# Peptides against a protein of PDB entry 3C66, part 70

Target 1, 189 residues: chain A of PDB entry 3C66
Amino acid sequence: KSWANLFEKNDFFFRYKFYLEITAYTRGSDEQHLKWSGLVESKVRLLVMKLEVLAGIKIAHPFTKPFESSYCCPTEDDYEMIQDKYGSHKTETALNALKLVTDENKEEESIKDAPKAYLSTMYIGLDFNIENKKEKVDIHIPCTEFVNLCRSFNEDYGDHKVFNLALRFVKGYDLPDEVFDENEKRPSK

## One batch from the design tools (peptide; made by RFdiffusion4, then SolubleMPNN)

Design b2_p17_2_s1 (from b2_p17_2, 8 letters changed)
Fold by OpenDDE base, seed 4:
Structure b2_p17_2_s1 (fold): chain B 189 residues (1-189), chain A 17 residues (1-17)
Amino acid sequence: as target 1 above (189 residues)
Amino acid sequence: MRYLSTSKESEPFVLDL
C-alpha cells in the first residue's frame, strides 16, 4: 500500500510526539525550486528506510505531501533568518517580519517581482524504542547521507546562496502552525 | 528543557528524547 493511503492529514500531526522535518529551501526561481524540492522529496523514502533500521527508532512514517510556502526575501540575511527560524512554533513568529506569499497577494506588484525564498517541507513522524533507556538517539549517519545524496546530485545544488536543505527534530507541540488547520488545536506538551 | 535538535547540513543529529 502506498504511504499516501496510510495516514490522513488530520491524525498524522497528532499521532506522534516527535517529528523530523525536512525542508528544501530555494532563493531563486520557482523553476529552480521545483527541481530542487522534487529531488529532495524523491529521496525522503530512502531516509525513512535508513531511519527505520536504527535500534532506537521504532517507527518512521512520512507524511506524503509537502508543505509549500514562500516569502519575499530581499536579502541574504532574510534568507538566513528564514532557515534559522522556520520549522518551530517557538521561532516561526520571527518570520512575521517577512511577507508571506499567498494566493491572495501573489499578483501584487510589490510581491510579484520581489525576490523570493521557496520552502518545501516534508514531515516524518517518529516513534522511539523507550526500552533501551536511551535518552538520546543518534540519527546523524542517515541524515548526513541523505543531505549528501541530495546535494551531490547536481553541482548547482552546492550553491548555498540558492539551494539549502535542513533537517529539524521537532516535538509535536512545537510543530509549525502550517501543519494544522484553522480549527485544529495544536498538541499540548 | 528538551532542546529541538536543529541540524543544519553536516551537523550531528543527536535527538534528545
Scores: peptide ipSAE 0.234, ipTM 0.721, DockQ to the pose 0.395
Fold by OpenDDE base, seed 2:
Structure b2_p17_2_s1 (fold): chain B 189 residues (1-189), chain A 17 residues (1-17)
Amino acid sequence: as target 1 above (189 residues)
Amino acid sequence: MRYLSTSKESEPFVLDL
């Protein structure tokens, strides 16, 4: 399969047992989020390169399309809740307490003018070297370097009340619903 | 599940397989 085929949705979210989720959060304007998420997205390939050279990682394949969502986010507590609950099927139901912004409702005045949290999520599929029976893989350094790289581009990105970046390790069966189509069955354990 | 965030102090990001 060509590299292009690996970046198509197709079976990407069924291909791996493990995924790394990279989510850029913005509680602010859509313009702020566009700049922030665009920066993060532009650096993902550098993280992939750093992951691939780790002895325990056999494959690190990025899914090239970001997943976009936004919520009405009236309070800082709501923003913290989004960051805590998003990215896992086990916890994402807690987000139902917030109003998801959709094409159908975005023009409603109560939603249009509301404070919002914007989310852009990139995925990396991971395959590990099993030959050495390695049970643990330390990815702290490359992930920390990635976060620092993104945040260093603008002083404003240091304001965690507005801009956040999170990396989450998740198993395929616990991926968020957003990655699956209606006709796709979630992977089992 | 392991988690690294700009908003929180986190433990070393070690993956349990």
Scores: peptide ipSAE 0.389, ipTM 0.890, DockQ to the pose 0.814
Fold by OpenDDE base, seed 1:
Structure b2_p17_2_s1 (fold): chain B 189 residues (1-189), chain A 17 residues (1-17)
Amino acid sequence: as target 1 above (189 residues)
Amino acid sequence: MRYLSTSKESEPFVLDL
C-alpha cells in the first residue's frame, strides 16, 4: 500500500495495541545528529518491508514524522540513562532530572555551550495475526539487519559514545507522552 | 518491554503478545 494513506497523528497512536519505536541518539553536534537521524529515517521503510512479510505480522505502518528532542547531557552516564529511560511512559519521568532543550531556552549561556544528546524517534504501528495462536513473534533478524544497515553506512556511526540506535517494542498504553496532544487521554490497558 | 540497541548486547528480539 502506498504510504500516502498515512493516518493523522491523532488516529495513529490509538489504532494499534503495539508499536515499534526506532530512536536515533547523538551526543555531539546538531549537524552530526541531522546526518545520523536522516540516514536512519531513510531506512525505516526497508525495515517495514521486512516486518510485513513475517507470518505473525498482519500490518506494519510507519508514522512518517519523527519526534525530536534534545537534553543537556554533561556525562556519558547521563547519555546511557537517556537511552535506558526514553521511549516508555513508565520510565520517561527519570528524564526530568535532565534539562530539556527548548526553543525558549536554547540561547541561554548555560545551555548553548553545554554538551547535548539529540533524539529522533520513528514509530511503526503493528497488528498481529492472532488466529495463528502465535504467542510469540520473532523480529530479531529484520531489526538486526536494519541496525547493521544504518551503522555500516559510515564508520563514524560505530562510535557508541556519539551515535546510538535503539528499537523498542512498546504497548499503546505505555507510549511516551510526546505522542499525545495535551487534550488526549492515554490508551488504557 | 523488549529492547534492541547498538550500545548493549541484547537477547533475541522475540515479542510476547
Scores: peptide ipSAE 0.386, ipTM 0.890, DockQ to the pose 0.816
Fold by OpenDDE base, seed 3:
Structure b2_p17_2_s1 (fold): chain B 189 residues (1-189), chain A 17 residues (1-17)
Amino acid sequence: as target 1 above (189 residues)
Amino acid sequence: MRYLSTSKESEPFVLDL
């Protein structure tokens, strides 16, 4: 049975209690974001491999497709706000203060030429080995190595005003709304 | 919730289970 059948969307965001979100941010052009996000996405497999060998991690399962969004982002403060608030259901409502770019509105004059922040988010479902009685699992090393790998690929990616990369640990009930279909109920606590 | 960004890449990312 091909690996493709195991990764059907249908239960991924209900299957795990914990998720690691990897978000590539770009405040610039679509072309800049395509290159940056594509690079980050290409390295996720390496992060998974490094996570799987850590004591306390039983499974690190990547979701196959990125989630993409973009906002009108006229200021640096807006860009910082996006990075602070995105990736959690508890905080994502703050993003309602910004104009979400959609296929329906992207051609509007006020949006078409506006500065934008682009987001591409990859998800890794995590299962932990509770038998090790480790109350805490430190994933600093693989995460830091991953960030360094992405940032070091091109000197341009050192510009934090344009390119950013964040990893967020989130519980299933606190996943962003984007991962659920309109007819799906958010996981309970 | 734990958060690691490029600005905090040197900080420990410890998950509480």
Scores: peptide ipSAE 0.236, ipTM 0.730, DockQ to the pose 0.690

Design b2_p17_2_s2 (from b2_p17_2, 9 letters changed)
Fold by OpenDDE base, seed 1:
Structure b2_p17_2_s2 (fold): chain B 189 residues (1-189), chain A 17 residues (1-17)
Amino acid sequence: as target 1 above (189 residues)
Amino acid sequence: MRYLSTSGPSEPFVLDL
């Protein structure tokens, strides 16, 4: 398949059994999130390069576009809940307890000035050389280097009450609903 | 599922397939 086909949404999220999710979180202003998420997104290619050279990884392909969402987030506990529950189909229903910000509701007075958590998520599709071999792949070093690179760029990004970064390894059948269109069937286990 | 969060201590991120 061509490089262009690798970034087709409907093909990408059905192509791999495994994905690495990279989510930038911001509890603050949209401007703060734009800077933070933009930085994280700009460094994803470096993480891909480090993953590709690991012996256990056959393929690491990034999806080119981030997925964006935001929630009304009145408390720190809500922010912790978002970080815990987001990124998995099994747990994302817990986010229904929060008000999702949409194009239809963002101008409402109760939402416009409310505290918000912003999310930007990048996806990497993974194929492994050791699949079904009862072997393990350690990705701790590349992931730690990536996190350190992002967090050290600006001192303000060290404030975990505002800025967070998470990497989640998920199977294709447990991808969030956001990656599928209404007419698409979720991959089976 | 494996999860690495920057809000907590750095733990080994080992994928078991």
Scores: peptide ipSAE 0.357, ipTM 0.830, DockQ to the pose 0.757
Fold by OpenDDE base, seed 4:
Structure b2_p17_2_s2 (fold): chain B 189 residues (1-189), chain A 17 residues (1-17)
Amino acid sequence: as target 1 above (189 residues)
Amino acid sequence: MRYLSTSGPSEPFVLDL
């Protein structure tokens, strides 16, 4: 299949057993998040390039569209909770304690002016070279370089109270619900 | 599952397959 064919959502989140999630978090304004997430997104291709050349990785294929979400985030503890719980089907239910901002509710007075955490998540599908019986692949270096690249772009992005960046390795069966349509069934283990 | 966050200490990011 061409790369273009793999960019189809329906195929993408079922195609791989493994995914790397890159989430840019912002507890601040829409403008702050737009700049931060846009920067992170612009650098994902560099991460992909670095991952793809690792001996254990056969394919590192980015899904080109970010997933966007936002939550009412009154406290720093809430922001930490979001960062801890988001990105896994196993843990994302904890986010139900927070108010998800939607198109339907965003204009409500209780939501409109509330502190928010914004999330932009990029996905990389991963296929591994199984032939080497490698049970483990170290991706620390490319991931750290990516994080440092993003964080060092602007001094403001060093403020962990506002801007955060996380990379999460997940199995296809543990992808967040957001990647599946209502009519789609998540992959089994 | 492995998780690398910028909010925490730098830990090795080794994927278990």
Scores: peptide ipSAE 0.376, ipTM 0.841, DockQ to the pose 0.780
Fold by OpenDDE base, seed 3:
Structure b2_p17_2_s2 (fold): chain B 189 residues (1-189), chain A 17 residues (1-17)
Amino acid sequence: as target 1 above (189 residues)
Amino acid sequence: MRYLSTSGPSEPFVLDL
């Protein structure tokens, strides 16, 4: 398959059994988020390269486009809840307690002026070397190096009240609803 | 499910397959 075909949305989220989600969070301005998420996204290729050389990882393929979402986030507790619940179909329903910002509602004054949490999520599809009978693969080093690389770029990114970064390992059947179109069926277990 | 967050302590990130 051509490299170009790998980045088609409709195929990507059905191709792999496992995914690594990289989410950049910002509780602040859209400008702050643009800078932070742009930085994180620019470094994803370095993480991929480090994952590909790990024993037990056969394939690490990034999806080329980020998924963007934003929520009204009036409190720090709400921001922590977003970070805890986002990125899994099992837990994402908890986010229904918050107001999702959409194109339809973004101009409402109550939403426009509200504190917001912005999310940009990149996905890496993972395939593993099953033949090694490895029930476990340690990805701590490349993930930690990636996080440190992003956080160290600017001193402002050390403020965890504003900027956060999370990596989540998710099975295909537990991907967030955002990755599927309304006409697409979620992968089964 | 395995989760690594920058808001928490650095813990081993071992994937269960």
Scores: peptide ipSAE 0.367, ipTM 0.832, DockQ to the pose 0.767
Fold by OpenDDE base, seed 5:
Structure b2_p17_2_s2 (fold): chain B 189 residues (1-189), chain A 17 residues (1-17)
Amino acid sequence: as target 1 above (189 residues)
Amino acid sequence: MRYLSTSGPSEPFVLDL
């Protein structure tokens, strides 16, 4: 990683109070995930444009690179758990029940041939117009249009047993541990 | 709050700030 990339990462995840996480999930092959996540990533800028024009949103800033992770996922219940628990510091500890695939362990026989769930996560930093005193901002329409755009690209992406797409609103202090380096302190409330 | 792509109808996605 270049120093520039480290600075960008460090600044980005401390710059905003709020984030929108976009996670593409695949329970299948690496090839399936590459196609699915690549499609989702290619459409994120369109979502940003739609968010920026909402009256309650001052800034929607995408992070430049996805975060990649994968787990051994032997059952459908495990896949549902991953989708439920991933993306929040409060809940991500539940994923410790699953085997995280790493560069160090990926060649082990028990992991190499195991069913896997792949995750690619994009982050959008959000700033809101406080002057509007809006305690609530509705982002349903832009998010629905984005999901439909991704899922309609190929009929196979309609199979939710294999392909899923989640958008999660997260506060900076509740970002997953993966976005911080070992020496970084997560934002406080 | 979370919005998930499912085979069913979409749920409202309203941010509480």
Scores: peptide ipSAE 0.387, ipTM 0.840, DockQ to the pose 0.651

Design b2_p17_2_s3 (from b2_p17_2, 8 letters changed)
Fold by OpenDDE base, seed 1:
Formats: structure tokens, C-alpha cells, sequence
Structure b2_p17_2_s3 (fold): chain B 189 residues (1-189), chain A 17 residues (1-17)
């Protein structure tokens, strides 16, 4: 398939059995999130390069478009819940307890001035070598180096009350609903 | 499911396939 076909949304999320999900979280202003998520996004290619050279990984392919969402987040406990529950089909239904910010509701008085959590999520499709399917693949080092690279860029990003970064290994059948169109059926096991 | 966050960077991220 051509390079252009590899970055079509509908094809990408059905192509791999495994994905690495990278989510930048911000409980603060949209301006704070834009800077934080932009930094994280700019470093994803470096993570891909480090993953590709691992013996157990045959392919590490980034989806270049971020997925963005925002929730009303009145408490720190709500922010912790978002970080725990987001990024998996199994757990994302818990987020229905929070108000999703949309273009239709963002100007409502109860939403406009409310504390918000912003999310920006990047995906890497992973294909593993068959010989290594019987073996454990360690991706701890490249993932840790990536997190350290992002967090060390600005001292403000050390404030976990505002800025967070998570990497989640997910199977194709457990991808969040956001990656599929309304008419698409999620992959089976 | 494997999860690595900024609060748990020291935990091994070993994938069993």
C-alpha cells in the first residue's frame, strides 16, 4: 500500500493487532494544553525510531493525527479517573459520568468557565516478529526515555496536578471508540 | 493491558504476546 493509504484512519486501526497509545493530559487552560500536547506530538517520531530497532518489533508505525477531547473536570479525583479510565474500550464508559466538551456546548455558562481536562492522543501501530511472539518484548527503556524527554523540556511539566503523560499498550479489539467511525465495527479477538 | 504513566516510570513495561 502507498504511504498515503497507510495514514487513512479507517485502514490504520484495522491493520495491526497491537497499538501503543500516547496521551498528553492537561488540567488547566487550552493554551497550556496546546504547548504540552504539541511538545509530546513533536517527540513521537523519536520514540518510533527507538522502537523500530528493537529485535522483537517488526514494525512501529505512527498515526500522524492526534485525537483530541476535553471534559469538565471539577476535582483532582475526576482528573485521576480520566487518566485511569481513558484509552481502553473496557473502561472508557466510566467517562460518561463527566461532561464531554463539544462545539455545541462549549459556550454554555456551566461549561465555559468550568475547570477542564484536555486530552491529546497519538497512536503507534505495532507488528512483532513471529519468532519473538513466544518471547517477552521489553519496551520499558524507549518508553521511559520518551517520558523523560517530554517532562524535562520545561520545569512546569513536572506539576502532575496540571500535566500528565501516559503510554498504554492496547490490543486492536480494545481500542477506544474514538478511533472508529460510527459505521465501523471494532476488530474482534 | 500495560500502562506506563509519568507517576509510574520505574515499573517494567514488558509485553507478553
Amino acid sequence: as target 1 above (189 residues)
Amino acid sequence: MRYLSTSSESEPFILDL
Scores: peptide ipSAE 0.184, ipTM 0.725, DockQ to the pose 0.704
Fold by OpenDDE base, seed 2:
Structure b2_p17_2_s3 (fold): chain B 189 residues (1-189), chain A 17 residues (1-17)
Amino acid sequence: as target 1 above (189 residues)
Amino acid sequence: MRYLSTSSESEPFILDL
């Protein structure tokens, strides 16, 4: 199968037991988010290359398209909550306290001009060279280097009140609902 | 679940499999 066929949504979110989520957050304008998320997305392939050379990692396979979402985010506490709760099926229900911006509601007066948090999420499927279930894999170095690479690109990206970047290790059964179609059943444990 | 954010860049990201 060509790499191109593997980048289609198809069975990507069922193929691996483990995923690395990379989320770019912006509490600001859509233009600010476009620049920030575009930068992060452009560097994901470098992270993949660094992950693939780790002895414990057999495969690091990126999904090629970001997932996009935005919320009405009136306070800094709301922005912190989004960053804490997003990216896991176990915790994402907490986001129901915030107004999700959709194509249906984006033109409503209460939403159109409201402060927003924008999210762009990239996924990497992970397969490991582990014979024994007790082995740990340390991915701190490549992940930290990736974060530093993105944040150091522009001084504005050092403002944590506006721009944030998070990496989350997630099991397939705990992926956010956004990755599955309505007719797809979530992977079992 | 381990989480590396811009605020926690110094914390080890060790995967328990």
Scores: peptide ipSAE 0.186, ipTM 0.725, DockQ to the pose 0.689
Fold by OpenDDE base, seed 4:
Parts: structure tokens; C-alpha cells; sequence
Structure b2_p17_2_s3 (fold): chain B 189 residues (1-189), chain A 17 residues (1-17)
């Protein structure tokens, strides 16, 4: 069964207490982002497989649809800010300083020709084996291997000025607003 | 719990549950 059929969208972001976010960043062209994000997305299944075999992880379920966003990103500092602030409800308000590109505004002259940062975010829902009294689960190795795998695929992806990849561990109540519909209430703490 | 993030430029993280 393809993972795509395992979860209805509506419950995925409420089902788990913890999520791993995988975000591919591109400050460049849409074409560059398409290639980069497509590569990252193609490797997420490998990361899931590596997570599932960890003793502390009971379940690692990917949400198969990426979340796409883009911002006007005139400076490298803005790009760094996006990478720092994106992926958490606590910090995402800082992104309000930047212009979010939408279908409604993308044709505006000030946006159309502006430098952009593109984001493609994949989510993995995580359930942990609490019984092991391990207050800590080390997912460093699988995550690092994943990043290295993606970055090493093409030499161009080593350019951190253009291409970036971040993995963020996030609690359900701190998921970005974009994963919820307007009528959905954010999970409580 | 601290949010642990890793990027290609950051150290890998240990999840504190």
C-alpha cells in the first residue's frame, strides 16, 4: 500500500504529538527549486525507513504531500531568517516581515520580478516507545545521512547560498499554521 | 522539550522527549 493512501489529510496533523519537518529551501529560480525539492522528496522514504528501525521510534509516518511556500527574499539575511524562523508556530510570525508569494499576488510587478526563496516541506509523524524510559531519542544519524545524501547528489546542491535543507523536530501544537485549514484548531499542548 | 533542528550546516540533534 502506498503511504499516500494510509492517511487522510484531515487527521495527520492531529494524530501525533511530534513531527519531523523536512524543508528544502531554494533561493533562486522555480526550476532550481523543482529539481532540489523533487530530489529531497524522493529521498524522504529512505529517511522514514531509517527512523522506523530506531529502538526509540514506534512509528514514523510520512505525510506524502509537500507544503509549498515562497517568499520575496531580496537579501541573503532574509534567506537566513526564513531558514531560522520557518517551521514553528512560535517563530513563524517573524516571517511576516517578508512578503509571502500567493496566487493572488504573484503577478504584481513588485513580486513577479523579485528574488524569491522557495520552500517545500515534508512532514513525518512520530510516535515513540515511552516504555524504554529513554527520555532521549537520538535521530542524529538518520537525519545527517539524509542531509548528506541529498546534498551530495549534485555538486550544485552544495551551494548554501542557493540550496538548503533543514530537519526540524516540532511538537504538534507548534506546527506551522500552513498545515491547518482556516477552520481547524491547532492542537493543544 | 527543546525543539531540535538540524540543517546541513547545523549539528545533528538528540530529541529530548
Amino acid sequence: as target 1 above (189 residues)
Amino acid sequence: MRYLSTSSESEPFILDL
Scores: peptide ipSAE 0.184, ipTM 0.729, DockQ to the pose 0.518; fails the geometry check
Fold by OpenDDE base, seed 5:
Structure b2_p17_2_s3 (fold): chain B 189 residues (1-189), chain A 17 residues (1-17)
Amino acid sequence: as target 1 above (189 residues)
Amino acid sequence: MRYLSTSSESEPFILDL
């Protein structure tokens, strides 16, 4: 069975208490983003493999489809704000200050020609082998190796004004609203 | 909330569970 057949969207975001979010950011063209996000997505399986062999990690399961979003992003400060606030229910409301690009509004003149930030987000569900709640799990090495692998692929990806990559550890109750349907209730704490 | 971002690559990603 393919991973896609094993995990439906609705079950995936309720199955785990913990998630690793991998977000590729692009402030530029849709073509630039397609290349960058496609590269990042192609490497996620390697990150999963490295996570699975860590003693503290019982399971690392990727959700196979990215979540896509884009915002009007007129300034560098806006781009930094997006990267800071995106990926957590606690902070994502700050993004309401920016114009979300939708299929309904993308052809509006004020949006069509505006500078944009594109986001592609992959999710990994995590289960841990923890006997004591006080134990820490260090995932720095596999995450850093993953970032370096993506960034080193093309010299253009060294431009942090255009291309960025973030990995965020999130609890199920703090997942962004985008992962839930309108009829779904957010997991409780 | 701790995260690793390429804009600030120097912070360790240690998970408190």
Scores: peptide ipSAE 0.191, ipTM 0.731, DockQ to the pose 0.739

Design b2_p17_2_s4 (from b2_p17_2, 9 letters changed)
Fold by OpenDDE base, seed 2:
Structure b2_p17_2_s4 (fold): chain B 189 residues (1-189), chain A 17 residues (1-17)
Amino acid sequence: as target 1 above (189 residues)
Amino acid sequence: MRYLSTSGKSEKFVLDL
């Protein structure tokens, strides 16, 4: 199926056994996050191109719409926790200790002016050329190059207290809940 | 779980398929 068919959610999060998550984090203003996440998102296609040429990768298909969330993030430790726990169904429940900002609560006095961490996540579905069960594919190089490309774009993005970027390899059954609708069942192992 | 983070917490993306 063409990339065009994957622009909508449809069955994208059920189609692949493996996904690469790309998350831009910002502990700061929404304006700072918009610039940072926008940059990261603009470079995802370059990462896809680098992944596609790897011999072990049969398909690398981006889901073109980002997932966005924000949390009240009063401390640096909270920000580190978000970066550690987000992006996996196994660990995302730890985020329940933080206040998720929603359209319903964003105007509350305790939330409106609180320090926040913003998250924007892009997904790439991966299919591999598996001839033998023991084949290894190394995607470290293209991923590292992508991170360096994003971080080097502006000197301000060198401030890890504010701006962070993570790439996470996950299996379909371990995708975050955010990618599924209420009526959708999580993929099994 | 294998991930690369700019915070220095990174794991190599050598995927066992």
Scores: peptide ipSAE 0.121, ipTM 0.782, DockQ to the pose 0.866; fails the geometry check
Fold by OpenDDE base, seed 1:
Structure b2_p17_2_s4 (fold): chain B 189 residues (1-189), chain A 17 residues (1-17)
Amino acid sequence: as target 1 above (189 residues)
Amino acid sequence: MRYLSTSGKSEKFVLDL
């Protein structure tokens, strides 16, 4: 399939058994998040390049569009909960305890000036070379290098109370609901 | 699940396939 076909949302999230999720978190202003998420997104291609050259990886394919969401986040505990629960279908229902910010509610007085957590998530589809008897693939080094690259760009990004970055390895059947349209059926195990 | 975060939560990404 052409690269163009791989960038179709509906095809991408059904194509692979495994995905790497990269989420930039910000508890602060929209401006702070724009800078942080923009930086992270700009470095994803470097991570892909490092993954592609690993003997156990056949394909590392980025989905080029980020998924964006924001929640009212009044406490640090709420921010930790978001980071723990987001990115997996198994756990994302816990986020229902928080107020999701939408275009319909963002101008409400209780939401407009409330503390917020912003999320931007990038996805990489992974296909592995199983035939090479490699039952195990270690991607720890490329992922660590990526995190270090993003965190070292600005000293402000070292403040985990404001800025966070998470990488999560997820199976296709456990992808968050955000990647599927309302009429799409989640992949089976 | 394999997880790496700047918040201190980290697991090695050794993937069993």
Scores: peptide ipSAE 0.201, ipTM 0.818, DockQ to the pose 0.833
Fold by OpenDDE base, seed 4:
Structure b2_p17_2_s4 (fold): chain B 189 residues (1-189), chain A 17 residues (1-17)
Amino acid sequence: as target 1 above (189 residues)
Amino acid sequence: MRYLSTSGKSEKFVLDL
């Protein structure tokens, strides 16, 4: 990776006040998730392009690296909870009720064969035009188009029991803990 | 917070900045 990429990564989550999170969820096999998340990730650039042309958006900057996580997910309710609570510092503590799969624990018997939910999250930093700060910016259309594009790509991706996709608008101070290193201080409000 | 989820839980992305 170029030095430029390293520097850009280091401050990305401090650079913007606002972020759009794109999370691909899979409750199934790792293989299923790789296909689904790979598709979603491949389409993020199209969303960025659509966001950039909106008058209210000055910058839409994608972070190039996806964030990967997985949880033991015994039930559909757990899967719904993950989708509801993930992506915000305010709510992510609820995920502590589930077992996060890590490299350290993935081989444990109780985890290895357990049903899992896989998450791949892409981030887009957003900067808005000052003139529009007093105005409402509607990004619903490009976001919906993106979701529809991903979901309609393959009929299998219409199975919400397995595959899900969420876009979440968050402020920098409410980003999930995963985007920060242990030594990094979360942005203030 | 605004979010669009295909699980049926979504909020319109009308951002008041």
Scores: peptide ipSAE 0.179, ipTM 0.808, DockQ to the pose 0.849
Fold by OpenDDE base, seed 3:
Structure b2_p17_2_s4 (fold): chain B 189 residues (1-189), chain A 17 residues (1-17)
Amino acid sequence: as target 1 above (189 residues)
Amino acid sequence: MRYLSTSGKSEKFVLDL
């Protein structure tokens, strides 16, 4: 039974109070990004397995489809800003200062040849075992192992000027707008 | 060590590596 059939897109981002966002960043070519993001995506299942065995985690469910976006990114400062601001509804408005690349504008001369930052984001829905209110769940170890696994795959992925990887813990009400359809209301606090 | 509180009062865990 394909995990893909179990989660209709429609309810995934409403089912959990907490999410882990895994974002692969590339400031370079689309080819570089495809390789990097593809690698990261291929390892997400290993992270899920490591999260599931933690005593404080009841459920760790990956969303099957990555979210993809790209921005014109002329400077390293812009790239750092993207990495800082992306992944939270509270901060994502800062990205409006950058030009989002879309299917409608990608062929414009000013965009086509511009330096770009590419983003691919995977989501894991998390349910915690609340009965252990006093137990702190440390996800640092599995997350660090995951990052090390991805970064060590190819020497090129050690170049932080080009390739980056972030894991962000986010509450459902603070998920980026990209995960919701236009007709969907974001979860309340 | 970054700990997530099961009560939802955890600090935002952001791992940028």
Scores: peptide ipSAE 0.050, ipTM 0.654, DockQ to the pose 0.074

